# Peptides against a protein of PDB entry 4PN1, part 66

Target 1, 261 residues: chain A of PDB entry 4PN1
Amino acid sequence: KIEMNFLNKPIVPDTTKVISNFLTHYLITEPVEHVEIEAKLGTLIDLETQNRFEFPVMNETILNPEFNLRTRFESDMTASEHKYLNEFLNQAFRDSQKPGRLPFAYKHTKQVDLFYETEDNSRDKIRVSKNQSDNQVLACVKKRRVADLFLYCPNDAFDIRISISDELPVSMPSGNQQPSLTRLKDRVGYVHQEIKIDLTKTTQNDPVYDTTERHELEVEFGNIADLRDRAQKAKDGMEAPLFRRVQLFMDNVRILRREHS

## One batch from the design tools (peptide; made by RFdiffusion4, then SolubleMPNN)

Design b1_p14_8_s1 (from b1_p14_8, 5 letters changed)
Fold by OpenDDE base, seed 4:
Structure b1_p14_8_s1 (fold): chain B 261 residues (1-261), chain A 14 residues (1-14)
Amino acid sequence: as target 1 above (261 residues)
Amino acid sequence: SSIFLTSENSSIFD
């Protein structure tokens, strides 16, 4: 018989604890009503060098948001990287369909996002998402970025941005309003244990600039109600359920960010 | 070729 440690009890990795506390704040302490919590794969860019950020650490490190490191986060990746991840996830999907495994669910969506200015001319735009096939309105929201947590991952292909957003449902813009921006999204979504993994190819047509294409991979908590419940329990002194869920989320992120062609 | 969308595939938005 072996034991986990000299206490024979699970110990929570510091990363898990930090992220859990971060999430708890915006789930419970200062609750965001329509919260979206996602991690995007990308690159921390040093504004001074315009290269990938370098920090004197040797592994996954959560950057303290209180410090300005003069970085920007680019949530884009190359088409080749995106293709590799797509193939990787396809294989993972296939493997999960085997007996004894929990299966992935898959959904392919093509949508158009129309962005509208708000009446108050706020920086937050109204986003109307429509299905490309039938023009059905999928969502009409005003998305506000509430907070970010950055993970510098020197040993992996990608760095990570965990974002807290508020997706406030709002009424449709008036018929007289024209969208200020239109984005076409081709998205393949994989769901495993209520963790959503989306590969998105975004095409943006600018009347002045050339068409730009972006390739993104995001990992999202698919069951916010459950997560909020876990966070509440954590505030009440039972932290284990939250830690387990965050650990699962981060393990999935870690798998993905390590994969590269 | 992938059974699903690949980033190298041309996106058709018609």
Scores: peptide ipSAE 0.014, ipTM 0.498, DockQ to the pose 0.014; fails the geometry check
Fold by OpenDDE base, seed 3:
Structure b1_p14_8_s1 (fold): chain B 261 residues (1-261), chain A 14 residues (1-14)
Amino acid sequence: as target 1 above (261 residues)
Amino acid sequence: SSIFLTSENSSIFD
């Protein structure tokens, strides 16, 4: 007979606890009403060297947000890396359709995001998302970045930024108002057990700057209501459901950040 | 480039 440990009970990784507490704060303690919670793959860049940040750790490490480490996060990857991840997820999708597995769902979305200045001249822009094919409005929101949690991953191809955002639904801008920024998005989305994995190619047209292109991979909690319920239970002393959900989320992130061309 | 992900990266669905 084999036991897991000397208590013969499951133990929660410290990373799971830290992330769970972070999420609980913005789900329950200081609740964000229209919360979006996503992890983006990218690179922590040292502002002094302009190279990938170097920290004296040997594994996945959550950086303390209270410390200014003189870094920036680049939520981007090369086209080849993006292509590799697309192929990887395509294969994962196919494998999940087999008997005995929980299947992926897939969605391909092409949209244009139009950004407008707010009437009150706030820093947050209004984003109008339209379907590229028929120009139908998909959403009109004011997105505010609430908090970030950075994971330095020295053994993996990518570092991680977990972001909490507030996507406030707002009224459409005036018809005569011109967008300050336009982004074309081609997104292939994979959903497994209500965890969303999106590969997005973004082309940004700026009136002042040259056209820029970005390749992003993001992992998002697809059921916020369930997550909030789990977080509430955690605050009430039952942490296991939240830990399990966060563990699932992070395991998916860990799989993806290890993949590279 | 105006070429989107599915054209560039060859999704199984596009």
Scores: peptide ipSAE 0.008, ipTM 0.510, DockQ to the pose 0.015
Fold by OpenDDE base, seed 1:
Structure b1_p14_8_s1 (fold): chain B 261 residues (1-261), chain A 14 residues (1-14)
Amino acid sequence: as target 1 above (261 residues)
Amino acid sequence: SSIFLTSENSSIFD
């Protein structure tokens, strides 16, 4: 008979614990009411070299937020990489439709995001999202970035930023107010076990500069209520459900960040 | 170059 280890009990990776604690803080300890939790694929850039950050570690590493490493995170990828990931996810979707698997759900959304300045000149802008096809208002929110956790992934194609955001629903801007910025978003969304994976192409038109495109991949917790419940249980001494959910989330992220064209 | 998400050119998802 083979046992898992000398305790014959499951063990949780340290990364899972750190992330779980991070999430618990903003779910339970200092709760964000309208919380969004997502991981974005991108690149940690060394501000000195303007190249990808190099740190003396050999694998996935959560960076300590207490230290200024003189880096920036670019949540972008090339069109080629984005296309590759799209094809990869399409194949994963197809495979998941087979008997014995849990299926992906798929949704294609094209929306326009209109950004408005707040009356108090707050740094946070109001975002009105509309469906491109019928101009239906999808959301009107004031999004605030609450916290970030960065993962340096030297062996993978991408580094990771996990972000906690507050998406506060707000009233629509005045009808006579003009948006300061307009962005077109073409998004394909894949949902598997309530983990949402979005590929988004963002187009921004600038009156002075040429049209710019951004290609992003984000992984989001699709069931915040469940996650909050798990986090509460963790605070109450039962950590396993939270660890399992975070592990699932991170495994999906790990799969994606390893893929490249 | 511009990229179209595969859903635009794949009938499987549309």
Scores: peptide ipSAE 0.008, ipTM 0.531, DockQ to the pose 0.014
Fold by OpenDDE base, seed 5:
Parts: structure tokens; C-alpha cells; sequence
Structure b1_p14_8_s1 (fold): chain B 261 residues (1-261), chain A 14 residues (1-14)
């Protein structure tokens, strides 16, 4: 017989544990009520060189947030990279429809995000999202970034930012209030095992600057209630369900960050 | 899923 290791038990990678603990903190310990948890593909930029950050590690590494590494995260990619990932995900979708597989779900949406200033002049703006086709209001929220966890991935095309956000539902702005900013979002969404993968092309019109286009890929936990339940179980001493879910999430991220045109 | 994707009709980059 062959065994997995000298204990003949599964072992959890340290990365999984670190991320799980990070999530548990904002799910259970200091819970964010309307939590959004997503990973964005992008690039850690060294502020000194303005090039991709270089760190003396040889593989995926979670950066310690206690250290200021003088970096910024650019959650953007080229149009060609974005197109490649779109094609890649389309193929993954098709393959998942085959017998014996769990299928992707797919949705293509076009929306406009209208940003409004708050009465208290807070840093956080109110975002009203509308469907471009019928102008139906999809959401009205005030999004607050709570925490970030950065993964430096020297062997891959992209680095990763895992973000915890609070999406607080708020009342619609007054009818006479004008938006301070509008963004057009063209989004294709893929869902597999309740993990959401979104490719978003964002067009922003600036009155002073030329129209800017941004291309983003994000991976999101699609079932927060389940994740919170798993996190609670972990706090209660049963960590395996949480670890499995986090590993699934990260494996999807790892697949995507390796792909490039 | 109840849908089938094609490269020409389902991509952002159609």
C-alpha cells in the first residue's frame, strides 16, 4: 500500500491556511456584514522603479501587510491579454458542458455605474448600477475597501490582490443630484462551483482626460453564506471545509494567472 | 448549462 505521508493524512498548504485565516477574520472575528471577497489579477508595481515588483522569492508568496514594500497594485491588463483570457474561459466553459463535468454558467452584462458624492463628503461614493439596455437599477451601494492581501507570483503573468470589501446598500440619491462620474462596464461572468470569474472592460469618460479603458479579471466567492458557515466551523475546530473551499478558490486563481497571450 | 458559447457571439471581443 502507498500512503500520502508518514501520518497518512492530508496536509494543508501554508498558503491555504494563511488565506483562510485572513478570510475568517473578516467573516467571523470582525465580521463585515455585506462582505465581498474577490481576487483580482494585476501587477505589483515597485514605486521606485515603476516596474513589476521584484522580491527574493521563487514562487507564490503572500506578502506580509505589516511591511510597506512601496508598491502599488495595478488591477489592469492589456486588451490582448484580456481577450486571451476571454477566449480561454470560453473554451473552459465549453469543455465544462461535456458529460461528466460540472458546467459553467455564463452571463454577459452591460451596465453603467453612476457615482454620486455623499452628503458627508466621505471618501466613499454612492454607486448606482443600471442595466444599459433598460436603465433598470441593479444596485445602489456604498463600497468600502476593508482589507487587502497581496500575492506576489514571480512565475506567473499576474500578481494577485485578494480584497475584502463591504458593499453597503444605501438609498438612491435624490433625483436632482448629478453623478460625479460614470463608468460603462462590459462584463462577461463565468460561474463554476459558485466561484465567479468576471472579465470586465470598463470605459470611463473624463471631462479633462481622454476616455480610458481598463481591462480587469476578478475571481469572487459566489456563496458568502456558505463561506461564512465554513469559517465558523473552522473557528469551532473543524477547519477542513474552509480549507477545501479556499483551495478551490485559489486553484482557480492560479489557473488564470498563468495564462497570457 | 442551458447555453452554448461561440467565439463570435459570446465574447466581449466579438
Amino acid sequence: as target 1 above (261 residues)
Amino acid sequence: SSIFLTSENSSIFD
Scores: peptide ipSAE 0.009, ipTM 0.516, DockQ to the pose 0.014

Design b1_p14_8_s2 (from b1_p14_8, 4 letters changed)
Fold by OpenDDE base, seed 5:
Formats: structure tokens, C-alpha cells, sequence
Structure b1_p14_8_s2 (fold): chain B 261 residues (1-261), chain A 14 residues (1-14)
């Protein structure tokens, strides 16, 4: 008989443990109430060189947030890369519709995000999201970035930022208030096993700067309640369910970050 | 099933 290892038990990769602990902290230990957990594809830029960050590692590495590496994360890609990923995901969707597979779901959404200043002049703006077709309000939230975890991926097209955010539902701004910023979002969303993958084209009109277009890919945990339950079980000594879910999430991210035009 | 649009075919006119 062949065994997995000398203990004949599954072993959890260190990356999975680190990420699981990171998530558990913001799910259970210091819980974020309206938590959003997403990974964005992008590039760690070295502030000194303005090029992609170089670190003396040869594979996927979680960067220690305690160290200031003088980097910024650019959550953007070229239109060509974005198109390639769109085509890749379209094919993945098609393949998942075959017998014996778990299918993707797909949704195309066009929305406008209106940003409003808060009365307290807080850094966090109120975001009103509306459907472009009927102007229906989809959400009114105040989004706060809580924490980030960066993965340097020297062998892949993209680096990764895993972000914890708090999306606090808030009341609509007064009818006389004008938005300080408007963003148009064209989003194609794919869902597989409750993991959301969104390709978003964002157009922003700046009164001072030319219209900017951004191309983003994000991977999100689609079932926070389940994830929180798994995290709680992990705190109670049963880690396997959480590790499996984090592993699934990261495997999807790993697939995507390897793809490029 | 949903019809897929490529990013190239995706347009924002607002």
C-alpha cells in the first residue's frame, strides 16, 4: 500500500495555515461585522524602482505585514490581459457545464457607483451603487479597508492582495447632496462553489484628469456565513473544514494569476 | 445559458 507520508495523514501547507489564521482573526477573534474577503490580482511595485518588486524568494510568498517593504499594490492589468482572462473564464464556464462537473454561474452587471462625502469628513466615502439600466439602488455602503495580506508571486503574471473590508450599510445621502466621484463599472461575474470571480472594467471621470479606465480581477468568498462557521470550528480545534475552504480559494487564485496573454 | 461578452465587446456609455 502507498501512504501519503510517514504519518499517513494529510498535511496542510503553511500558506494555507497562515491565510486561515489571518481570516480567522477578522472572522472570529476581532470580528468584522459586514466582512468582505477578496483577493485581487495585481502587481507589487517597488516604490524605489517603480518596477515590480523583487524579493529573494523563488515561489509564492506571503509578505510579513510587520515589515515595510516600500511597496504599493497596483490592482490593475492591461486591457489585453483582462480580455485574455475573460476568455479563459468563459472557457472554464463552458467546460464546467459538462456532465460530471460542478457548473459556474455567470452574471453580467453594469452599475454606477456614486461616492459621497460624509458629514464627519471621514476618509471613508458613502458609496451608492445603482444599476445602469434602471437606476435602481443596489447598495448604499461605507466601505472600510481593515487589513491586507500580500502574496509575492515571482513565477506568475500577478501578485495577490487579500483584503479584509467592512461594508457597512448606511442611509442614503440627502437628495441635495452631489456625488464627489462617479465610477462606471462593467462587471462580469463567475461563481463556482461559492467562490466569486469578477472581471471589472471601471471607468472614472475625473474633472481634472482624463477619463481613466481600470481592469481588475478579484476573487471573493461568496459564503461568508459558511466561512465564519468554519473559522469558529477551527478555533474550537477542528481546523480541517477551514483549511479545505481556504485551499479551494487559493487554488482558484493560483489558477488565475498564472494566466496571461 | 447566459451569453458571454468579451471585455472588448464590453462598453460603458454613461
Amino acid sequence: as target 1 above (261 residues)
Amino acid sequence: SSIFLTSENSSIFL
Scores: peptide ipSAE 0.018, ipTM 0.573, DockQ to the pose 0.014
Fold by OpenDDE base, seed 1:
Structure b1_p14_8_s2 (fold): chain B 261 residues (1-261), chain A 14 residues (1-14)
Amino acid sequence: as target 1 above (261 residues)
Amino acid sequence: SSIFLTSENSSIFL
């Protein structure tokens, strides 16, 4: 008989524990009411060199937020990389439709995001999202970034930012108010085991500058209620359900960040 | 940089 280890018990990677604790804080300890939890693929840029950050580690590493490493995170990729990931996810979708697999769900959404200044001149803008086809209002929110956790991934195509956000539903802006910014979003969403993977092409028209495009990939927890329940259990001393869910999330992120054209 | 899945038929990939 072969055993897993000398305790014959599962062991949890340290990365999973750190992330789980991070999530538990904002789910339970200081709970964010309308929480969104996502990981974005991108690049940690060294502000001194303007190149990808280099740190004396050889694998995936969560950066300590207590230290200013003089970096910025670019949540963008090339059109070629984005296309490659789209094709990769399309293949994964097809493969998941086979008997014996859990299938992906898929949704393609084209929306317009309208940003409005708040009456109190708050830094947080009101975002009204509308469907491009019928102009139906999808959401009206004030999104606040609560916390970030950065993962430096020296062996992979991308680094990772895990973000906690508060998406507060708010009333629609006055009909007389003009948006300060308009963004077009073309988004394809893949959902597998309640983990959502979104490829988003964002187009922004600036009256002064040329049209800019951004290509993003994000991985999101699709069932916050379940995640919160798991986090509560973790606070109560049962960590395994949370660890399993975070491990699943991170494995999906790890698959994606290794892929490149 | 087109996204290759369509809303009309998600089972058909470009």
Scores: peptide ipSAE 0.018, ipTM 0.589, DockQ to the pose 0.014
Fold by OpenDDE base, seed 4:
Structure b1_p14_8_s2 (fold): chain B 261 residues (1-261), chain A 14 residues (1-14)
Amino acid sequence: as target 1 above (261 residues)
Amino acid sequence: SSIFLTSENSSIFL
C-alpha cells in the first residue's frame, strides 16, 4: 500500500488555491451576477521588447495583478497552431467516444456578432449574436471585463489569461441603430465534464483596414451554478469541491497549452 | 485556416 504523502491526505497545489480564491471573490464575495469565467490561450508580450514576456521563473506562474509588468496579452495564435489544436481536439473527441470514457459533446456554430454603441456612450458595447444560417438571435448582451489573472507559462507554447466577465443580458438595440462593428465567428465547441473548449476563427471586415482573421482557443467553466455552489461551500470551510473543480479546469488548460505543431 | 470537424459531416464521427 502506498500513501500520497506523510499525512496520507491530498495536498492542494498553490496555483489551485490562488485561482480558487480569485474565483471565489467574484462568485461569492463581490458576486458577478452573469459571470463568465474563461481561460484564453495566448502570449504575454513585453511592451518594451514587443517579444514574449520573459520572467525569472521556471514554470507556470500566476502573475500578481498588483504589479504592472508592462505587458499586454495577445489572445491570438497562428493558423498553423490553431489547426493543430483543432486536429488534437478532434482526436480527443474521437477517443472519448470509446467505451469506458466520458464522451465529449461537440457543437459547430457559425455566428455573426454585431456590436452596437450604448445610449450612454459607455465603453461597453452591446453584442448581438446571430446564427449565420437562419439569422436567429442567439444572445444580446453587454459584456464587461471585470478582472484578469495571467499565467506565465515558460515551458509551454502559450500563456494564459483567466478572465472574469459580466455578460449582462440587455434588450435589442433599436431597429434604427447600425452596428459599429461586425464579426464573423466560426466556432467549434468541445464539452467534457462541463468544461467548454472553444476554437474560434474570427473574421472582421473593416471598411478601412484589410480583413483580419483571429484564431482563438478558450476554456470556460460550463456550469457556473455548480461552480458558485462549490465556491460558497469553500467560504463555509469546505474547500475540497472547489479545489477539485479548479484542478480539473487547469489540467485541461495545461494539456492544451502544451500542444503545438 | 479552416475548422476540420463539423457536426454536419457524419464521416468525421466514424
Scores: peptide ipSAE 0.015, ipTM 0.573, DockQ to the pose 0.014
Fold by OpenDDE base, seed 2:
Structure b1_p14_8_s2 (fold): chain B 261 residues (1-261), chain A 14 residues (1-14)
Amino acid sequence: as target 1 above (261 residues)
Amino acid sequence: SSIFLTSENSSIFL
């Protein structure tokens, strides 16, 4: 007979605990009502060098937000990297359809996002998302970024930003309002065990930005109600369900950030 | 501008 360790009990990685606590804060302690929780693949850029940030660590490390590291996060990748990840996920989808596996779901969506100014000149614009094929409204929201947690991943092609956002449903803008910005999104979405993985090509004509196209990969918690329930249980002293869910989420992220062309 | 993730820059899902 073998045991896991000298206590013969599971041990939770510190990364899982830190992320779980982060999520619990914005799910339960200071709850965000219409919370979106996603991880984006990208690059931590050192503002001094304009190169990828270098930190004296050898593995995945959550950066302490209390320290000003003079970094920015670029949630973008090359078209080649994005294509590779698409092929990788397509294969993962196919493999998951085999007997004995839990299957992926797949959806390809093309949408247009229309951004409208608010009457109060808030920085948070109203976003109306429409399906490109039939012009049906998919959503009308004001999205506010609440918090970020950055993971520096020296061994992988990408660093990670975990973001907490508030997506407040709002009424449609008046018919006389014109959008201040239009964004086209081509998205392929994969769902496995209620974790959403989206590859998105975004096209935007903005004179302020250097690039008109961005290629993003995001991983999102697809069942917020369940996650909130798990977080509540964690606050009540039962942490295991939350830890398991966060571990699953992070393992998926880890798989993806290791893949590159 | 038009975007076609699967047809232009990514593998077509089959």
Scores: peptide ipSAE 0.016, ipTM 0.604, DockQ to the pose 0.015

Design b1_p14_8_s3 (from b1_p14_8, 5 letters changed)
Fold by OpenDDE base, seed 2:
Structure b1_p14_8_s3 (fold): chain B 261 residues (1-261), chain A 14 residues (1-14)
Amino acid sequence: as target 1 above (261 residues)
Amino acid sequence: SSIFLTSENSTRFL
């Protein structure tokens, strides 16, 4: 007989615990009402060197937010990296359609995001998202970034930012208001076990600056209600369901951040 | 960069 360890009981990695606690805080303890929880692939940049941050660790490490490391996070990748990940996910999609697998769902969407200033001149703009093909309104929200958790990944192509946001539904701006900013988003979405993986190409035309294009990959919890339920159970002393869900999420993130052209 | 998957393989999200 083989046992997993000398206690013959599962052990939870610290990464899973830390992330689970982070999520529990914003799901249960100080709950964000319209919470969005996503991980973005990108690069931690050292503000002093303007290069990728270097920390004396040898593996995936959650950075302590209490320490000012003088970093910024660039949620971008090259077009070639983005294309590679698209092809990788396309293959993963195809493979998941085989017997004995849980299939991906796939959707390709093109939307325009219109940003409007608020009457109170708050930093948080109103975002109206419309489908590019038929101009149907998809969403009208005021998004507030609540918290970030950064993972430095020295062995992988990308570092990770896990973000908690509040996406407050709001009324449409008045018809006389003009958008201060317009962004085109070309997005392919993959869903597997209620984890959403989105590849997004964002195009922004600024009258002063040249057209900028950003390539992003984000991983999102697709079932917040279930996650909140799991977090509540964790607060009540049953942590296993939350840990399992966080582990699944992080394993998907880990797969993606290791891939590069 | 182009983002692609054939429409035949597309399944709408619920």
Scores: peptide ipSAE 0.018, ipTM 0.498, DockQ to the pose 0.016
Fold by OpenDDE base, seed 5:
Structure b1_p14_8_s3 (fold): chain B 261 residues (1-261), chain A 14 residues (1-14)
Amino acid sequence: as target 1 above (261 residues)
Amino acid sequence: SSIFLTSENSTRFL
């Protein structure tokens, strides 16, 4: 007979606890009404060296946001890395269609994001998202970044930023306003067990700078209502459902950040 | 560049 440990009970990794507490704060304690919760693959860059940040740790480590580490996060990868991840996810999709598996859902979208200044000159811009094929409005929101949690991953190709955002639905800008910025997005989305994985190619035209292209991979909680329910239960002393959901999310992130050609 | 699935491919939703 084999037991898990000397208590013969499950033990929760510290990473899972820290992330769960972070999410609970913005879901329950100081709740964000229109919350979006996503992880992005990218690189923590040292502002002084402009190289990948080096920290004296040997594994996945959540950085304490109370410390100014003089870093920036670049949510980008090479076209080659992005292609590899796309092929990897395509194969995972195909394999999930087999009998005995839970299938992926798949969606391909091409949209344009138009950014407008607000009347109150707030830092947050209004984003109007339209479908590129028929110009139908998909969304009109004012997005505010609320909080970030950074994971330094020295053994993997990418570091991780988990972000809490507030996406407030707002009315369309007046017809006389011109967008200050336009962004084209080509996105493929994969959904498995209500975890959303997006590969996005973004093209941005700057009037001063040349056209820039960015390649991003995002992992998002697809069921916020369920997550909020789990967080409330955790706050009330039953943590297991939240820990299980965060563990699933992080395992998917861990799979993806290890994959590179 | 990325290789997208097309409408010709079999897809399934949960």
Scores: peptide ipSAE 0.017, ipTM 0.498, DockQ to the pose 0.015
Fold by OpenDDE base, seed 4:
Parts: C-alpha cells; sequence; structure tokens
Structure b1_p14_8_s3 (fold): chain B 261 residues (1-261), chain A 14 residues (1-14)
C-alpha cells in the first residue's frame, strides 16, 4: 500500500494557499461585485534593463506585492509563440473529444472593442464590445483592475499575472459620443471544466502610429458563482473545495506557460 | 499573424 505522506492526507502546496487567500479576499472579505479573475501569460520586465527580470529563485514564485520590484508586466508574446499555443490548444481540444475525456468547448469570436471616455474623465474607460459580423452589442462595461498577483516562472516561457477586476455593466455611451480608441479582437476561446482559455490577437489602428498587433493568452475562472461559494466555504473552515479549484486553474496555467515553439 | 481554428472554424460545443 502506498500513502500520500506520513499523515496519509492531502497537503496543499503553498502556492495554492497564497492564491486561494488572495482570491478569497476579493470574493468574500472585500467582495468585488462583478469580479473577473484571470491569469495572463507574459513577461516581467525589469524597468532598468527592459529585459525579463531575473529573481534569485529557481521555480514558480509568487512575488510579494508589498515590494516595489521596479518591474512591469507585459501581457504579450511573439506571433510565433502565439501560433504555437494556438496549435497546441487545437490539439488539446481534439484530444479531449475522444471517449473517456471531458471535452473542450470551442468558440471563435471576432469583435470590436470601442473605448469611450467617462463623464468624469476617469482613467477607467467604458468598453463597448460588438460582434464584427453583425455589429451586435456583446457587452458594455467599465473594467477596473482591482489587484494583481505576479508569478515569476524562471523555468517556463512565460511569467503570470493573476488579476482581479471589477467589470461593471454600464449604460451605453450617448449616441453622439465618439470612441477614443477602437480595437479589433480575433479570439479563440477554449473552455474545459469551466476554465476559460482565450487566445486573442488584438489589432489597433492608430492614426499617428502604425497598426499594432498584440498576442495574448488568458486563463479565466469561468464559474465565478461556484468559486465564490468555494471561497465562502473556505472562510467557514472548509478549504478543500477552493484549493482544488485553484489547483486546477494553476495546473492549466502551468501547462500553457511551459509550451513554446 | 493568424489564428488557426479547430476544424469547426466557428463554434463547437460537444
Amino acid sequence: as target 1 above (261 residues)
Amino acid sequence: SSIFLTSENSTRFL
């Protein structure tokens, strides 16, 4: 007979606990009403060198937000990396359709995001998302990033930013208001066990600057209500359901950040 | 760059 450890009980990795506590804060303690929780693949950049930062750690490490590390996070990747991940996820999708597996759901979306200034000229813009094919309004929101948690991943292709955002539904801007910015998004979305994985190519046309293209991969908790329930249970002393969900999320992130062309 | 889709090319829920 094999046992898990000398207690023969599951043990939760510290990373899982830290992330779970982070999420619980913004789900339960100071609850964000319209919370979005996503992880983006990208690079922690040293502001001095403009290269990827190097920390004196040997594995996945959550950076303490209390420290000013003089870094920025770039939620972007090369077209080649993005293409590779796209192909990888396509294969994962196909494999998941086989008997005995839980299947991915897949959706391809082309949308335009229109950004509008708020009445108070606040930093947070109103985003109107429309389907490119029929111009149907998909969403009208004001997204505010509430908190970030950064993971430095020295052994992987990407670092990770986990973000808590408040995506507040708002009324459509007045018909006479012009967008300050427009972005075209070509997104392929994969959903597995209510974890959303999106590959997005974003094209932005600037009248002053050349057309810019960004390549992003994000992993999102697809069932916030369930996650909030799990977080509440954790606050009430039953942590296992939350830990399991966070572990699943992070394992998916870990798979993705290890992949490279 | 382009995004390479699944064989369904749009939406697939199975």
Scores: peptide ipSAE 0.017, ipTM 0.542, DockQ to the pose 0.016
Fold by OpenDDE base, seed 1:
Structure b1_p14_8_s3 (fold): chain B 261 residues (1-261), chain A 14 residues (1-14)
Amino acid sequence: as target 1 above (261 residues)
Amino acid sequence: SSIFLTSENSTRFL
């Protein structure tokens, strides 16, 4: 007979516990009403060197937010890296359609995001998202960044930022207001077991700095209600459902951040 | 383009 350990019980990785606690805080303890929870692939940049941050650890490490490590997070990658990940996910999609697998869902969207200043001149802009094909309004929100958790991943191509955001639905700006910024988004979305993986190409026209293109990969919890329920159960002493969900999320993130050409 | 749609996954599956 084989047992998994000397207790013959599942053990949870410390990373899973830390992230689960982080999520529980913003789901239950200080609940964000219209919460969005996503992980972005990118690079932790050392502000002193302007190179990728180097920390004296040898594996995936959650950085303590109480410490100022003098870093910034660049949520971007090269077009080549982005293309590689797109091809990788396309293959994963195809493989998931085989008998005995849980299939990916797939969606390609092209939208324009229009950003408007608020009446109070708040840092939080109103974002109006429209479908590029028919100009249908998809959303009008005021997005507030609530918290970030950074993972330094020395063995992988990318570091990770897990972000908690509040996307408050708001009324459309007045017809007399002009957008302060316009962004075109070309996004391919893959959904597997209610975890959403998005590859997004963002184009921004700037009259001074020319057209810039950003390439992002994000992984999002697709079922916040379920996640909140799991977090509540965890708060009540039954942690396993939350841990399983966070583990699934993080395993998907880990797969993606390891991929490079 | 850095991202592309293939014929194999051009349809949305739910």
Scores: peptide ipSAE 0.016, ipTM 0.495, DockQ to the pose 0.016

